# Designs tried in a protein design run: peptides against a protein of PDB entry 3MAZ. Part 46

Target 1, 99 residues: chain A of PDB entry 3MAZ
Amino acid sequence: VLNPMPACFYTVSRKEATEMLQKNPSLGNMILRPGSDSRNYSITIRQEIDIPRIKHYKVMSVGQNYTIELEKPVTLPNLFSVIDYFVKETRGNLRPFIC
Target 2, 99 residues: chain A of PDB entry 3MAZ as posed
Amino acid sequence: VLNPMPACFYTVSRKEATEMLQKNPSLGNMILRPGSDSRNYSITIRQEIDIPRIKHYKVMSVGQNYTIELEKPVTLPNLFSVIDYFVKETRGNLRPFIA

## One batch from the design tools (peptide; made by RFdiffusion4, then SolubleMPNN)

Design b2_p17_6_s3 (from b2_p17_6, 8 letters changed)
Fold by OpenDDE base, seed 3:
Structure b2_p17_6_s3 (fold): chain B 99 residues (1-99), chain A 17 residues (1-17)
Amino acid sequence: as target 1 above (99 residues)
Amino acid sequence: SEKEELLKLFESWKPYE
């Protein structure tokens, strides 16, 4: 039995994630997806402050935790916390994409 | 402004390309 994943997790490629966010911006602007390596993930966001901007970030598994590869890396205990971090830091500007 | 602050935050993250 697989452990539960965040609602915005989808087994999609970088390209497909980008298309999902662009096609239905009202459903959210943040997707969690599989990374290129085992046990790693990627976050794709669609910034929309003035003009739309698609950005990607690495989420690397480190022991039992996860590190978001930002300029100043952030380590969190699980993927739910990773999503929460993006939501909180942007004061709700980033929202998980829910189909 | 909130807009400018958020833009600065996004710029500081340095995305993966």
Scores: peptide ipSAE 0.631, ipTM 0.921, DockQ to the pose 0.820
Fold by OpenDDE base, seed 2:
Structure b2_p17_6_s3 (fold): chain B 99 residues (1-99), chain A 17 residues (1-17)
Amino acid sequence: as target 1 above (99 residues)
Amino acid sequence: SEKEELLKLFESWKPYE
């Protein structure tokens, strides 16, 4: 049983997430998915600044918070904030994939 | 430019392979 999750969360693999983003780019370019370890997640994005690029980032569960594994880690209180961070930092370039 | 700044931002994010 899971608590409310961001709309762009899907129980899919890295491969499936990549396929989803490539198949329907108009629905968004960012997916949150289960990580390889329990309570951890991964963000898969499809960059389209110049050429399409698929990138993945780790979202580690740390206590009651989540840390986005970036060069300079960012810790946030919940997964909704994680999604918001990606949207805001890219000034809307990244959009949650809504199926 | 905005495009260049965004590219730099993405480059600063270390992706997981």
Scores: peptide ipSAE 0.633, ipTM 0.922, DockQ to the pose 0.807
Fold by OpenDDE base, seed 5:
Structure b2_p17_6_s3 (fold): chain B 99 residues (1-99), chain A 17 residues (1-17)
Amino acid sequence: as target 1 above (99 residues)
Amino acid sequence: SEKEELLKLFESWKPYE
């Protein structure tokens, strides 16, 4: 039984996520996907501030929380908050990919 | 500018390669 996941969560690989974002950029530029290990996830973004850039970030499950592996790690209570963090910090530049 | 600030923000994040 899997608890509700953010709308931009897809059970896709790194490559597939990249392709999704490139194919339909108007649908959003951020995807949450399974990580290499159980209970861990990855965020894939396609930023286009100057030139298109695909970047991936690790979201590690730590206890009952999640830590985004950034220069300065950010720990949040759930995956919805993880998505919110990216949207908020970029002031809306990053938007969840909604297919 | 906003663009400049966003670039700095993105650069501060450590991507997983």
Scores: peptide ipSAE 0.633, ipTM 0.921, DockQ to the pose 0.823
Fold by OpenDDE base, seed 1:
Structure b2_p17_6_s3 (fold): chain B 99 residues (1-99), chain A 17 residues (1-17)
Amino acid sequence: as target 1 above (99 residues)
Amino acid sequence: SEKEELLKLFESWKPYE
């Protein structure tokens, strides 16, 4: 059984993700996309606290979990939890990009 | 402030470049 992907997951490149976020900031500021390696992903965010800043983070598949490559790595059970982590940690500042 | 706290949080996240 295939599990669904988070709504903010798009099969796009780093460049395309950046363009999506810049073009329609009202739709959200966070995208999950395929990583360069199989079974890995990347998170692209558009920080808008002061001036817009595009940042990318690795989400590595480790066993049956996923590890967000941050200063202090965070391991979570699924991709939905990964998205939730970013939303909760920023108290809603980061919002999944929904087309 | 909330802004400052968020900035600090983001800074603690080392991006992939």
Scores: peptide ipSAE 0.637, ipTM 0.922, DockQ to the pose 0.791

Design b2_p17_6_s4 (from b2_p17_6, 8 letters changed)
Fold by OpenDDE base, seed 1:
Structure b2_p17_6_s4 (fold): chain B 99 residues (1-99), chain A 17 residues (1-17)
Amino acid sequence: as target 1 above (99 residues)
Amino acid sequence: SEKEELLKLFDSWKPYD
């Protein structure tokens, strides 16, 4: 059984993700991508409050959950919840990149 | 303001990669 991934997940590198967000900002400003390790991931966002700012965050696989490496780490049950967290916390400012 | 609140939120998120 293949587990579905969030729509904003792309098998791209840090650089490619950055380029995607910069090239088509109207499609969203958040991408989920593979991390350096097998079961880990990274989130790339393009903050657009004032000037555009690219930032990256680690999403570590911990048991059956995922922990977003923030100042105050947040643990969630799946990757969909991870994306939802970023969207809700920013009240919609962050939007998943949908190509 | 909403802008200020978002900036504070983003600042609390230490980047990692």
Scores: peptide ipSAE 0.608, ipTM 0.916, DockQ to the pose 0.784
Fold by OpenDDE base, seed 3:
Structure b2_p17_6_s4 (fold): chain B 99 residues (1-99), chain A 17 residues (1-17)
Amino acid sequence: as target 1 above (99 residues)
Amino acid sequence: SEKEELLKLFDSWKPYD
């Protein structure tokens, strides 16, 4: 049985995610997608504080949790919390891409 | 400013993929 995934999760490549965010910025600026390894994921965001910038971050499965690979790693209990982290840290600047 | 603070936050996040 498949567990529910965040609404901004799409089975797309890095390139496809980038194109989605660039073509429809009004729908959100953050996508969760499959990583290169099993049980790993990647987050693609389109920063737009000044000029548009596409960035990608790795989310690794560690036991029953997930760790966002940042200079200062952040470990969370599930993928929903991972999305929530990005939204909260940026005070709503990052929003899940919904289409 | 909020803009500068957010930029600093984003800059602190090193991309990988």
Scores: peptide ipSAE 0.610, ipTM 0.916, DockQ to the pose 0.763
Fold by OpenDDE base, seed 4:
Structure b2_p17_6_s4 (fold): chain B 99 residues (1-99), chain A 17 residues (1-17)
Amino acid sequence: as target 1 above (99 residues)
Amino acid sequence: SEKEELLKLFDSWKPYD
């Protein structure tokens, strides 16, 4: 039994995620991928404010919720909310990578 | 500006992976 995953979730490595974002930036700039632990995930983004910059963040499973490990951690109920958080906080600058 | 706001936001996150 596997719950639905966000559309920008891909079973790719850190390196592959980076390559995907760099190859097709018009498709989005944010990817959700498996973390080192099967219960955790990572978010890879390609910031495009001026000079493109790839950054990665951890999304840790905490109880029945998920915590985005940012300077100021954010805990949310599910992965869809995690993606929504990044989109909303950046007012749409970050967009889920859809291919 | 919006650009400045985003830059400040991104800089405040700090990557961990």
Scores: peptide ipSAE 0.615, ipTM 0.917, DockQ to the pose 0.839
Fold by OpenDDE base, seed 2:
Structure b2_p17_6_s4 (fold): chain B 99 residues (1-99), chain A 17 residues (1-17)
Amino acid sequence: as target 1 above (99 residues)
Amino acid sequence: SEKEELLKLFDSWKPYD
């Protein structure tokens, strides 16, 4: 049993997440999913600025926080904040996938 | 422009392949 997770969290593979985003782009363009290791996650986005592009990012569990593995890592207190970071940084361009 | 700024932002994020 998992504690409350962001609405865009799905227990899907990288491939499935990609398919979800491509199949229903109107539902959002960002998914949070399990990572390859326990307690780690991955963010899959469908960037649509120009040509649609699927990209994945690692979200590593570090103690009680989470670090988005970017060139300049960003550490946040919870997964909700991780989602919020992507939404805010892109000024709403990225939206959590809700179905 | 907004589009240009977003492109730069996305490019700055190194994805995991």
Scores: peptide ipSAE 0.612, ipTM 0.917, DockQ to the pose 0.796

Design b2_p17_7_s1 (from b2_p17_7, 5 letters changed)
Fold by OpenDDE base, seed 1:
Structure b2_p17_7_s1 (fold): chain B 99 residues (1-99), chain A 17 residues (1-17)
Amino acid sequence: as target 1 above (99 residues)
Amino acid sequence: GDPMASLDGSEFWSELP
């Protein structure tokens, strides 16, 4: 079995991603989706530390790698590593949305 | 500490109504 994209990747819009996360929070709280350009992506999360909050991050294709646009940018070799980074950095607070 | 502290998105964030 070939898995070219992370399990939480969906070809959905920003609005649709938000709705998915709101409707089924038990399935996860992080979605990877297409960006405005073919090789760029966005991450949408719904975290509930105090109250539900929706946040969007840019994942930019740079050569053969991907850069998460943060205050201190993080460059990773593939999209699987991008998802892993979000899970690891939040110590499990973020989990990929698996439908 | 805040587990989300290291993540500051470049797009935006919004609170749910």
Scores: peptide ipSAE 0.238, ipTM 0.743, DockQ to the pose 0.657
Fold by OpenDDE base, seed 4:
Structure b2_p17_7_s1 (fold): chain B 99 residues (1-99), chain A 17 residues (1-17)
Amino acid sequence: as target 1 above (99 residues)
Amino acid sequence: GDPMASLDGSEFWSELP
């Protein structure tokens, strides 16, 4: 039984996520997507502070938690918390892509 | 400060999704 996923989760590839964010920037700038492994995920973001920049981050499943692979890794209890972290850490600069 | 500073340098660029 699968738990509900964050609204910005889409079963898309890295390329597709990039295209989604580029096509509709008004809908948000952050997508959660499947990673290279079945239990891992990736975050794709699109920033436009100066010029459009696409970046990707790894979200690794560790036991029943998730670790965002940052310079200082952050471990959280669920994917909703992962999305919340990106929003709060960037003071709202990142917003989940909702279509 | 830069709200994205804490995320800089942590990106990955592998060929895998």
Scores: peptide ipSAE 0.226, ipTM 0.754, DockQ to the pose 0.412
Fold by OpenDDE base, seed 5:
Structure b2_p17_7_s1 (fold): chain B 99 residues (1-99), chain A 17 residues (1-17)
Amino acid sequence: as target 1 above (99 residues)
Amino acid sequence: GDPMASLDGSEFWSELP
């Protein structure tokens, strides 16, 4: 039994996530989705700093925690914290996609 | 500074038209 998931979690593919973000940028620019393995996830974002860019980040389940695969990996206790990290780290530039 | 600078190491990225 899984605990509640963040509001921006959708059971969608990489392609579908990209399309969602492209179609409705006003709803947010960050989606959490299933990864290649059962307990892993991916974050898809759509940046608009200069031109629109799509990026995908791995969120790996490690024991009871989750590690965001970045240049300097970040380990957090739950997926809500993962979303919070992306929001806070970017000072609000990234916002969860709420459909 | 660039608030997005710390988010390096993505598995994949692409530019949009």
Scores: peptide ipSAE 0.237, ipTM 0.744, DockQ to the pose 0.717
Fold by OpenDDE base, seed 2:
Structure b2_p17_7_s1 (fold): chain B 99 residues (1-99), chain A 17 residues (1-17)
Amino acid sequence: as target 1 above (99 residues)
Amino acid sequence: GDPMASLDGSEFWSELP
């Protein structure tokens, strides 16, 4: 079964994601992309509070859920929830990159 | 507070995606 992916998911590399966010900051500042391993993903964000900062986070597949690799890991049932977490946790500071 | 604080310190910089 092929399930839809979040709108901010792109099959891009870390480098490409960085470039996308830098080139079009008005489109959002968060990208979900394939990780290093099957079923794993990465989140790339671009913050511009003081200066532009690119950061990457691991989203690990754990069973049928996903765990965001944070100091206090967060496990969620799907990738949509992962994106939602980043948005809500940052009170909207992070927004999905939508082309 | 800083809304990004909960994410700080957990980012990774490996050569892999």
Scores: peptide ipSAE 0.229, ipTM 0.760, DockQ to the pose 0.424

Design b2_p17_7_s2 (from b2_p17_7, 7 letters changed)
Fold by OpenDDE base, seed 5:
Structure b2_p17_7_s2 (fold): chain B 99 residues (1-99), chain A 17 residues (1-17)
Amino acid sequence: as target 1 above (99 residues)
Amino acid sequence: MDPMAPLDGSEFWEELP
């Protein structure tokens, strides 16, 4: 049974995600994509603070939950919560990329 | 305030070409 994925999930590579965010920044600045392992994911973001920058995060499947690899790892129950975390922690600065 | 501060400690930043 395949559960629904967040709207900002795309089956794209790191490079493709970067290109998507760069090409259409008005559509959002955060993409969820497959990781190197089918059970894991990566998040690519584009931030414009000082200069435009791209950053990637690992989202690892741990049991029924997901852990975002940060200085202090954060574990959440599903990928929707992962996306929500990024939005909330940045006070809306990060927005899911929706095309 | 840096809105990305809570997300520090992961991969390096890449400058957009």
Scores: peptide ipSAE 0.187, ipTM 0.714, DockQ to the pose 0.666
Fold by OpenDDE base, seed 3:
Structure b2_p17_7_s2 (fold): chain B 99 residues (1-99), chain A 17 residues (1-17)
Amino acid sequence: as target 1 above (99 residues)
Amino acid sequence: MDPMAPLDGSEFWEELP
């Protein structure tokens, strides 16, 4: 039995994630995906302020926690909390991609 | 007001497969 992953987690590449977000923006604008190193992850977003923009963020496994590599790093206990952080800190501008 | 401001300057570009 494996622990569940966030609903916006997909085993896709950076390119595939970008294409998913561009094709179906109504389904959400944030994807969690595997990082290049084991136990690490990446977040891909498609934000719409003036024009659509794609950005990527690192989520690093640190012990039993996860650190979002921001200007001021944020450490959280699980990947669900990581997704919640992106949603709350952007006041709902970011929403998990659900297909 | 930019709701994305808290994340500015922290994005990265990973190597393409």
Scores: peptide ipSAE 0.189, ipTM 0.734, DockQ to the pose 0.394
Fold by OpenDDE base, seed 2:
Structure b2_p17_7_s2 (fold): chain B 99 residues (1-99), chain A 17 residues (1-17)
Amino acid sequence: as target 1 above (99 residues)
Amino acid sequence: MDPMAPLDGSEFWEELP
C-alpha cells in the first residue's frame, strides 16, 4: 500500500496528540503532526521508561530534506526516514502510533 | 485552535534518549 505520509502522521494539535498517546499507549507512543508553518512538522512522544513523559521535537523542512532540531541537528531525506531515526535511536522504545 | 500551536509543539527542545 502506497502511503504518501508515515502511518503515524495525523492532522492534530499538540494537545490532541498528547491525548491520543495517553488514551491508547498500546497503539504506539510517537505521533507526527503539522507544525506552525507549512511544510514543517512536530513529533510528539510519550516515553514510558520510568514514568510517562511527553516530549516534543521540531522537524523543519529544509529544501527537499527534513532536519530534526536536536542538540546536534540531523538532516534526513524524507519523513519516513525521520520516523525510522526516532525508532532506531531509541532501539525500538519509540514506536509509531497506529490507530 | 490550539493556543500553543505557534510554539510548534514544544516549549523545550532536547536530545533523543
Scores: peptide ipSAE 0.061, ipTM 0.649, DockQ to the pose 0.085
Fold by OpenDDE base, seed 1:
Structure b2_p17_7_s2 (fold): chain B 99 residues (1-99), chain A 17 residues (1-17)
Amino acid sequence: as target 1 above (99 residues)
Amino acid sequence: MDPMAPLDGSEFWEELP
C-alpha cells in the first residue's frame, strides 16, 4: 500500500519547477519533485528575502525513511514530514506550492 | 534573523534574472 504524495509534489524537472515558482509566487514557494533515481526526490524553493533566489535540496530515500541532505542531515519517516520540516523550521517562510 | 539558516548545506543557489 502506497500513501498519497504531498500536495506540493509534481512530476516536473528542475527547470519546470523553477518556472512554476517564478510564474505564480502567490501559490507557494516550495515544490517537491522526483530525483534522478526512482526513490530519491528534490526540493526546489524560491526565496525573496533580499533578492529572488532559487535553491535545491536533495531528499534521499534511506530504507523506509528520507534524509534531507543539509549541513546537519535530517532523517524523517515520510515525505509529509519532510514538507512539514521545511515549513516549521522556516517559521512558515516556506509554503508548499499548491496549483 | 535569517529564517533559512536552519536549512544550510546546499550549494545549489541560483539568482533569478
Scores: peptide ipSAE 0.190, ipTM 0.717, DockQ to the pose 0.635

Design b2_p17_7_s3 (from b2_p17_7, 5 letters changed)
Fold by OpenDDE base, seed 5:
Structure b2_p17_7_s3 (fold): chain B 99 residues (1-99), chain A 17 residues (1-17)
Amino acid sequence: as target 1 above (99 residues)
Amino acid sequence: GNPMASLDGSEFWEELP
């Protein structure tokens, strides 16, 4: 049984996540979703700094932690921290998608 | 500065199963 997940976690595909973000931009621009493996995840974002852009990031389960696959990887203790990282590092540009 | 700078260049596009 999985522990509680962040509010922006949805059991959706890459395509579905993209559609969700495009359909309701006012609800947020960041979704956490299942990755290719059971314990891995992906982050899908829709940024609108210049033009609307969809991007995806890997969040890999490593032991008891999670590593965000960035140019300089960041390891955090849980998925809530992962979401917080995306929010804080982008100074609020990214906000979790909440239905 | 660019608030998204820390994430730039790290996105992936390959289709996942």
Scores: peptide ipSAE 0.166, ipTM 0.743, DockQ to the pose 0.375
Fold by OpenDDE base, seed 2:
Structure b2_p17_7_s3 (fold): chain B 99 residues (1-99), chain A 17 residues (1-17)
Amino acid sequence: as target 1 above (99 residues)
Amino acid sequence: GNPMASLDGSEFWEELP
């Protein structure tokens, strides 16, 4: 069974993701993209709490789950939950980029 | 160059607010 990907998933590089977020900040500020290794992903965000800041996070596939590489790693069952985690933990500051 | 190099996403990361 092929599951859909989150709407903010794009097959783009780190550089391209950064440019997308900078060009159209009104469309969202969080992108999910492929990692350098198969089955791994990266999250690119652009926060504007004080000044624009670009940050990246690793999302590693572990078995059938995904682990966000944080100081205290967080493991979630699917990529949708990963996106939801970023939204929730930032109290809505982060929103998926919808092109 | 290696096209996968630009897909690396953790040269900088930190805890969420």
Scores: peptide ipSAE 0.054, ipTM 0.644, DockQ to the pose 0.087
Fold by OpenDDE base, seed 1:
Structure b2_p17_7_s3 (fold): chain B 99 residues (1-99), chain A 17 residues (1-17)
Amino acid sequence: as target 1 above (99 residues)
Amino acid sequence: GNPMASLDGSEFWEELP
């Protein structure tokens, strides 16, 4: 059984996600997309604190939860919580891309 | 401080031209 996906989820490649964020930065700077394996995902962000930078993060399905692969990994119960973590952790610097 | 400091992912980043 699949729950609804976050609004910033798109079935796009890494390259396509990068292009989306570059083209319309006013719509947000964070995209969730499919990973290479089923039930795994990636997050692409476009940060502009100093200069524009594209970064990619892995979100791995672990049992019923998801782990964001960071230097200090963070495990969360669903993809909505994953998006929320990125928003809150950056104090709003990251915002989901809503097209 | 840098609000992105805690986000050190396992993939990679690239500088945009």
Scores: peptide ipSAE 0.166, ipTM 0.723, DockQ to the pose 0.676
Fold by OpenDDE base, seed 3:
Structure b2_p17_7_s3 (fold): chain B 99 residues (1-99), chain A 17 residues (1-17)
Amino acid sequence: as target 1 above (99 residues)
Amino acid sequence: GNPMASLDGSEFWEELP
């Protein structure tokens, strides 16, 4: 049994995620994708505050929760909350990429 | 090359702006 994934989750590589965000910036600027390990994920963003910038963040599965690897790590109960965190913490600067 | 390396986005670390 597989739990539902956030709408901005895509089974793509780092390179493919970058290309998706660059091609259609109006659809959003944040993608959730698989990590190299089975229960880990990565977040790829494309910001345009000054110039376009691509950044990547690690989301680690820890027990029944997920931890975003930041200078100050944040632990959340599910991947939907992870996406919500990125949106809220940036006051809407980051939006999930919806294809 | 490792095909799984392209799926790992944890090689860059920054705080959220």
Scores: peptide ipSAE 0.054, ipTM 0.646, DockQ to the pose 0.099

Design b2_p17_7_s4 (from b2_p17_7, 6 letters changed)
Fold by OpenDDE base, seed 2:
Structure b2_p17_7_s4 (fold): chain B 99 residues (1-99), chain A 17 residues (1-17)
Amino acid sequence: as target 1 above (99 residues)
Amino acid sequence: GNPMAPLEGSEFWSELP
Protein backbone atom coordinates (compact mmCIF):
# COMPACT_ATOMS: atom_id res chain seq x y z
CA VAL B 1 0.00 0.00 0.00
CA LEU B 2 1.40 3.35 -1.07
CA ASN B 3 0.47 6.22 1.20
CA PRO B 4 0.07 9.77 -0.06
CA MET B 5 3.21 11.85 -0.18
CA PRO B 6 3.66 15.24 1.44
CA ALA B 7 2.51 18.12 -0.72
CA CYS B 8 6.09 19.37 -1.04
CA PHE B 9 7.26 16.14 -2.63
CA TYR B 10 8.43 16.49 -6.21
CA THR B 11 10.22 14.06 -8.47
CA VAL B 12 13.05 16.47 -9.13
CA SER B 13 16.82 16.45 -8.91
CA ARG B 14 18.92 18.37 -6.43
CA LYS B 15 19.60 20.98 -9.06
CA GLU B 16 15.97 21.32 -10.07
CA ALA B 17 14.85 21.62 -6.46
CA THR B 18 17.37 24.38 -5.86
CA GLU B 19 16.15 26.23 -8.92
CA MET B 20 12.51 25.86 -7.89
CA LEU B 21 13.16 27.36 -4.48
CA GLN B 22 15.24 30.19 -5.88
CA LYS B 23 12.75 31.04 -8.60
CA ASN B 24 9.61 31.07 -6.48
CA PRO B 25 10.50 31.75 -2.85
CA SER B 26 6.94 32.90 -2.11
CA LEU B 27 5.67 29.37 -2.68
CA GLY B 28 7.74 27.92 0.14
CA ASN B 29 11.31 27.04 0.90
CA MET B 30 11.38 23.29 1.45
CA ILE B 31 11.19 20.45 -1.05
CA LEU B 32 11.15 16.71 -0.52
CA ARG B 33 12.58 14.73 -3.40
CA PRO B 34 13.67 11.21 -4.25
CA GLY B 35 17.08 10.03 -3.22
CA SER B 36 19.44 7.86 -5.18
CA ASP B 37 17.87 4.72 -3.76
CA SER B 38 14.26 3.62 -4.05
CA ARG B 39 13.30 4.10 -0.40
CA ASN B 40 15.47 7.11 0.39
CA TYR B 41 14.72 10.79 0.01
CA SER B 42 16.35 14.18 0.25
CA ILE B 43 15.23 17.51 1.61
CA THR B 44 16.30 20.75 -0.01
CA ILE B 45 15.75 23.98 1.87
CA ARG B 46 16.36 27.65 1.24
CA GLN B 47 16.53 29.76 4.37
CA GLU B 48 16.94 33.52 4.48
CA ILE B 49 18.06 34.08 8.05
CA ASP B 50 21.04 36.28 7.27
CA ILE B 51 21.52 35.56 3.58
CA PRO B 52 19.85 32.99 1.35
CA ARG B 53 21.35 29.59 2.03
CA ILE B 54 20.64 26.31 0.31
CA LYS B 55 21.04 23.14 2.31
CA HIS B 56 20.35 19.50 1.57
CA TYR B 57 19.51 16.68 3.93
CA LYS B 58 19.41 12.95 3.43
CA VAL B 59 16.34 11.12 4.65
CA MET B 60 17.07 7.45 4.95
CA SER B 61 14.46 4.74 5.11
CA VAL B 62 15.16 2.60 8.15
CA GLY B 63 12.68 -0.19 8.62
CA GLN B 64 9.27 1.43 8.78
CA ASN B 65 10.75 4.78 9.82
CA TYR B 66 12.85 7.56 8.36
CA THR B 67 16.07 8.98 9.71
CA ILE B 68 17.16 12.51 8.88
CA GLU B 69 20.91 12.52 8.42
CA LEU B 70 21.73 15.29 10.87
CA GLU B 71 24.75 15.63 13.08
CA LYS B 72 22.32 14.38 15.66
CA PRO B 73 20.11 12.01 13.66
CA VAL B 74 16.36 12.13 14.09
CA THR B 75 14.14 9.15 13.40
CA LEU B 76 10.49 9.70 12.56
CA PRO B 77 7.61 7.41 11.64
CA ASN B 78 6.69 8.88 8.25
CA LEU B 79 7.56 11.53 5.71
CA PHE B 80 4.86 13.86 6.97
CA SER B 81 6.61 13.85 10.32
CA VAL B 82 9.87 14.61 8.56
CA ILE B 83 8.35 17.71 7.02
CA ASP B 84 6.78 18.62 10.34
CA TYR B 85 10.13 18.34 12.05
CA PHE B 86 11.68 20.90 9.75
CA VAL B 87 8.73 23.26 10.14
CA LYS B 88 8.61 23.00 13.91
CA GLU B 89 12.34 23.09 14.47
CA THR B 90 12.56 26.35 12.55
CA ARG B 91 9.42 27.71 14.21
CA GLY B 92 7.76 28.13 10.85
CA ASN B 93 10.70 29.60 8.99
CA LEU B 94 10.65 26.58 6.73
CA ARG B 95 7.43 26.02 4.81
CA PRO B 96 6.69 23.27 2.31
CA PHE B 97 6.97 24.38 -1.29
CA ILE B 98 3.51 24.31 -2.84
CA CYS B 99 2.96 25.17 -6.48
CA GLY A 1 24.81 21.96 18.70
CA ASN A 2 22.54 22.90 15.82
CA PRO A 3 19.71 20.38 15.59
CA MET A 4 19.29 21.31 11.95
CA ALA A 5 22.90 20.78 10.99
CA PRO A 6 23.14 18.23 8.20
CA LEU A 7 25.96 15.77 7.94
CA GLU A 8 29.16 17.57 7.10
CA GLY A 9 29.59 18.26 3.44
CA SER A 10 26.16 17.11 2.32
CA GLU A 11 25.15 20.58 1.16
CA PHE A 12 28.43 21.15 -0.63
CA TRP A 13 28.66 18.20 -2.98
CA SER A 14 26.36 18.83 -5.91
CA GLU A 15 26.58 15.22 -7.05
CA LEU A 16 24.97 13.98 -3.86
CA PRO A 17 21.29 13.08 -4.17
Scores: peptide ipSAE 0.163, ipTM 0.711, DockQ to the pose 0.213
Fold by OpenDDE base, seed 3:
Structure b2_p17_7_s4 (fold): chain B 99 residues (1-99), chain A 17 residues (1-17)
Amino acid sequence: as target 1 above (99 residues)
Amino acid sequence: GNPMAPLEGSEFWSELP
């Protein structure tokens, strides 16, 4: 039994995620994707504060929680909370990519 | 610093996921 995933989760590579965000910025600017290991993930964002910038974040599974590998790491209980963190921290600047 | 700053180097282009 697989738990539901956030709507912005796509089984795509780093390159594919970047292309998706560049092609349709009106659909959102944040994608959750598989990491190198089955229980790890990555977040790809495209922000246009000054100029378009692509950034990638590692989301590591730690026990029953997830840690976003920031300079100041943040641990959250599930992937939905991870997405919520990015939305809230940027006050809505980041929005999940919905295709 | 920026609370949204990723770990160093993660923003670089890579073929790895």
Scores: peptide ipSAE 0.173, ipTM 0.716, DockQ to the pose 0.217
Fold by OpenDDE base, seed 5:
Structure b2_p17_7_s4 (fold): chain B 99 residues (1-99), chain A 17 residues (1-17)
Amino acid sequence: as target 1 above (99 residues)
Amino acid sequence: GNPMAPLEGSEFWSELP
């Protein structure tokens, strides 16, 4: 069974994700993409607080959950929750990239 | 601590606005 993916999921590389976010910042600033390993993913964000900063996060599939590799790791039940975490933690500063 | 702080080495400054 393959569950639906978040709208900001794209089968792109780290470089491509960065370029997408840079070229069209009005469309959002967060992309979910495939990781190097099966069932793992990466999040690429572009925040413009002082200057544009690109950050990449690893989202590791662990059992039935996903763990965001932060200094203080966060484990969530699905990828939608992962996206939600980034949106809520930044109080809406981060928004899923919708192309 | 920053709840959004990624692992070291995964961030960089953008050269393009």
Scores: peptide ipSAE 0.174, ipTM 0.676, DockQ to the pose 0.297
Fold by OpenDDE base, seed 4:
Structure b2_p17_7_s4 (fold): chain B 99 residues (1-99), chain A 17 residues (1-17)
Amino acid sequence: as target 1 above (99 residues)
Amino acid sequence: GNPMAPLEGSEFWSELP
């Protein structure tokens, strides 16, 4: 049985995710998407703190956990926690893209 | 440091998803 995915998960490419965020910024600015293989994922964000900036993060499966490949890596127990981390760490600046 | 800084290079466009 596969657990449900976060609401901001979409089966889209890096390019498609970027276009989604650019087209509808009012719907959120963070997308979770498939990574290079079946167990890895990527996060694409679009922040407008100063100028619009697109950034991508690798979320790697490590055992039963997930590690966000930051300069200071963070390991979390599930993908919901990964999304929560991005929301909380940015104090709500990042919001899951919901369409 | 910036706790949200991605691993260098990840933010740039690439052919990888």
Scores: peptide ipSAE 0.173, ipTM 0.713, DockQ to the pose 0.220; fails the geometry check

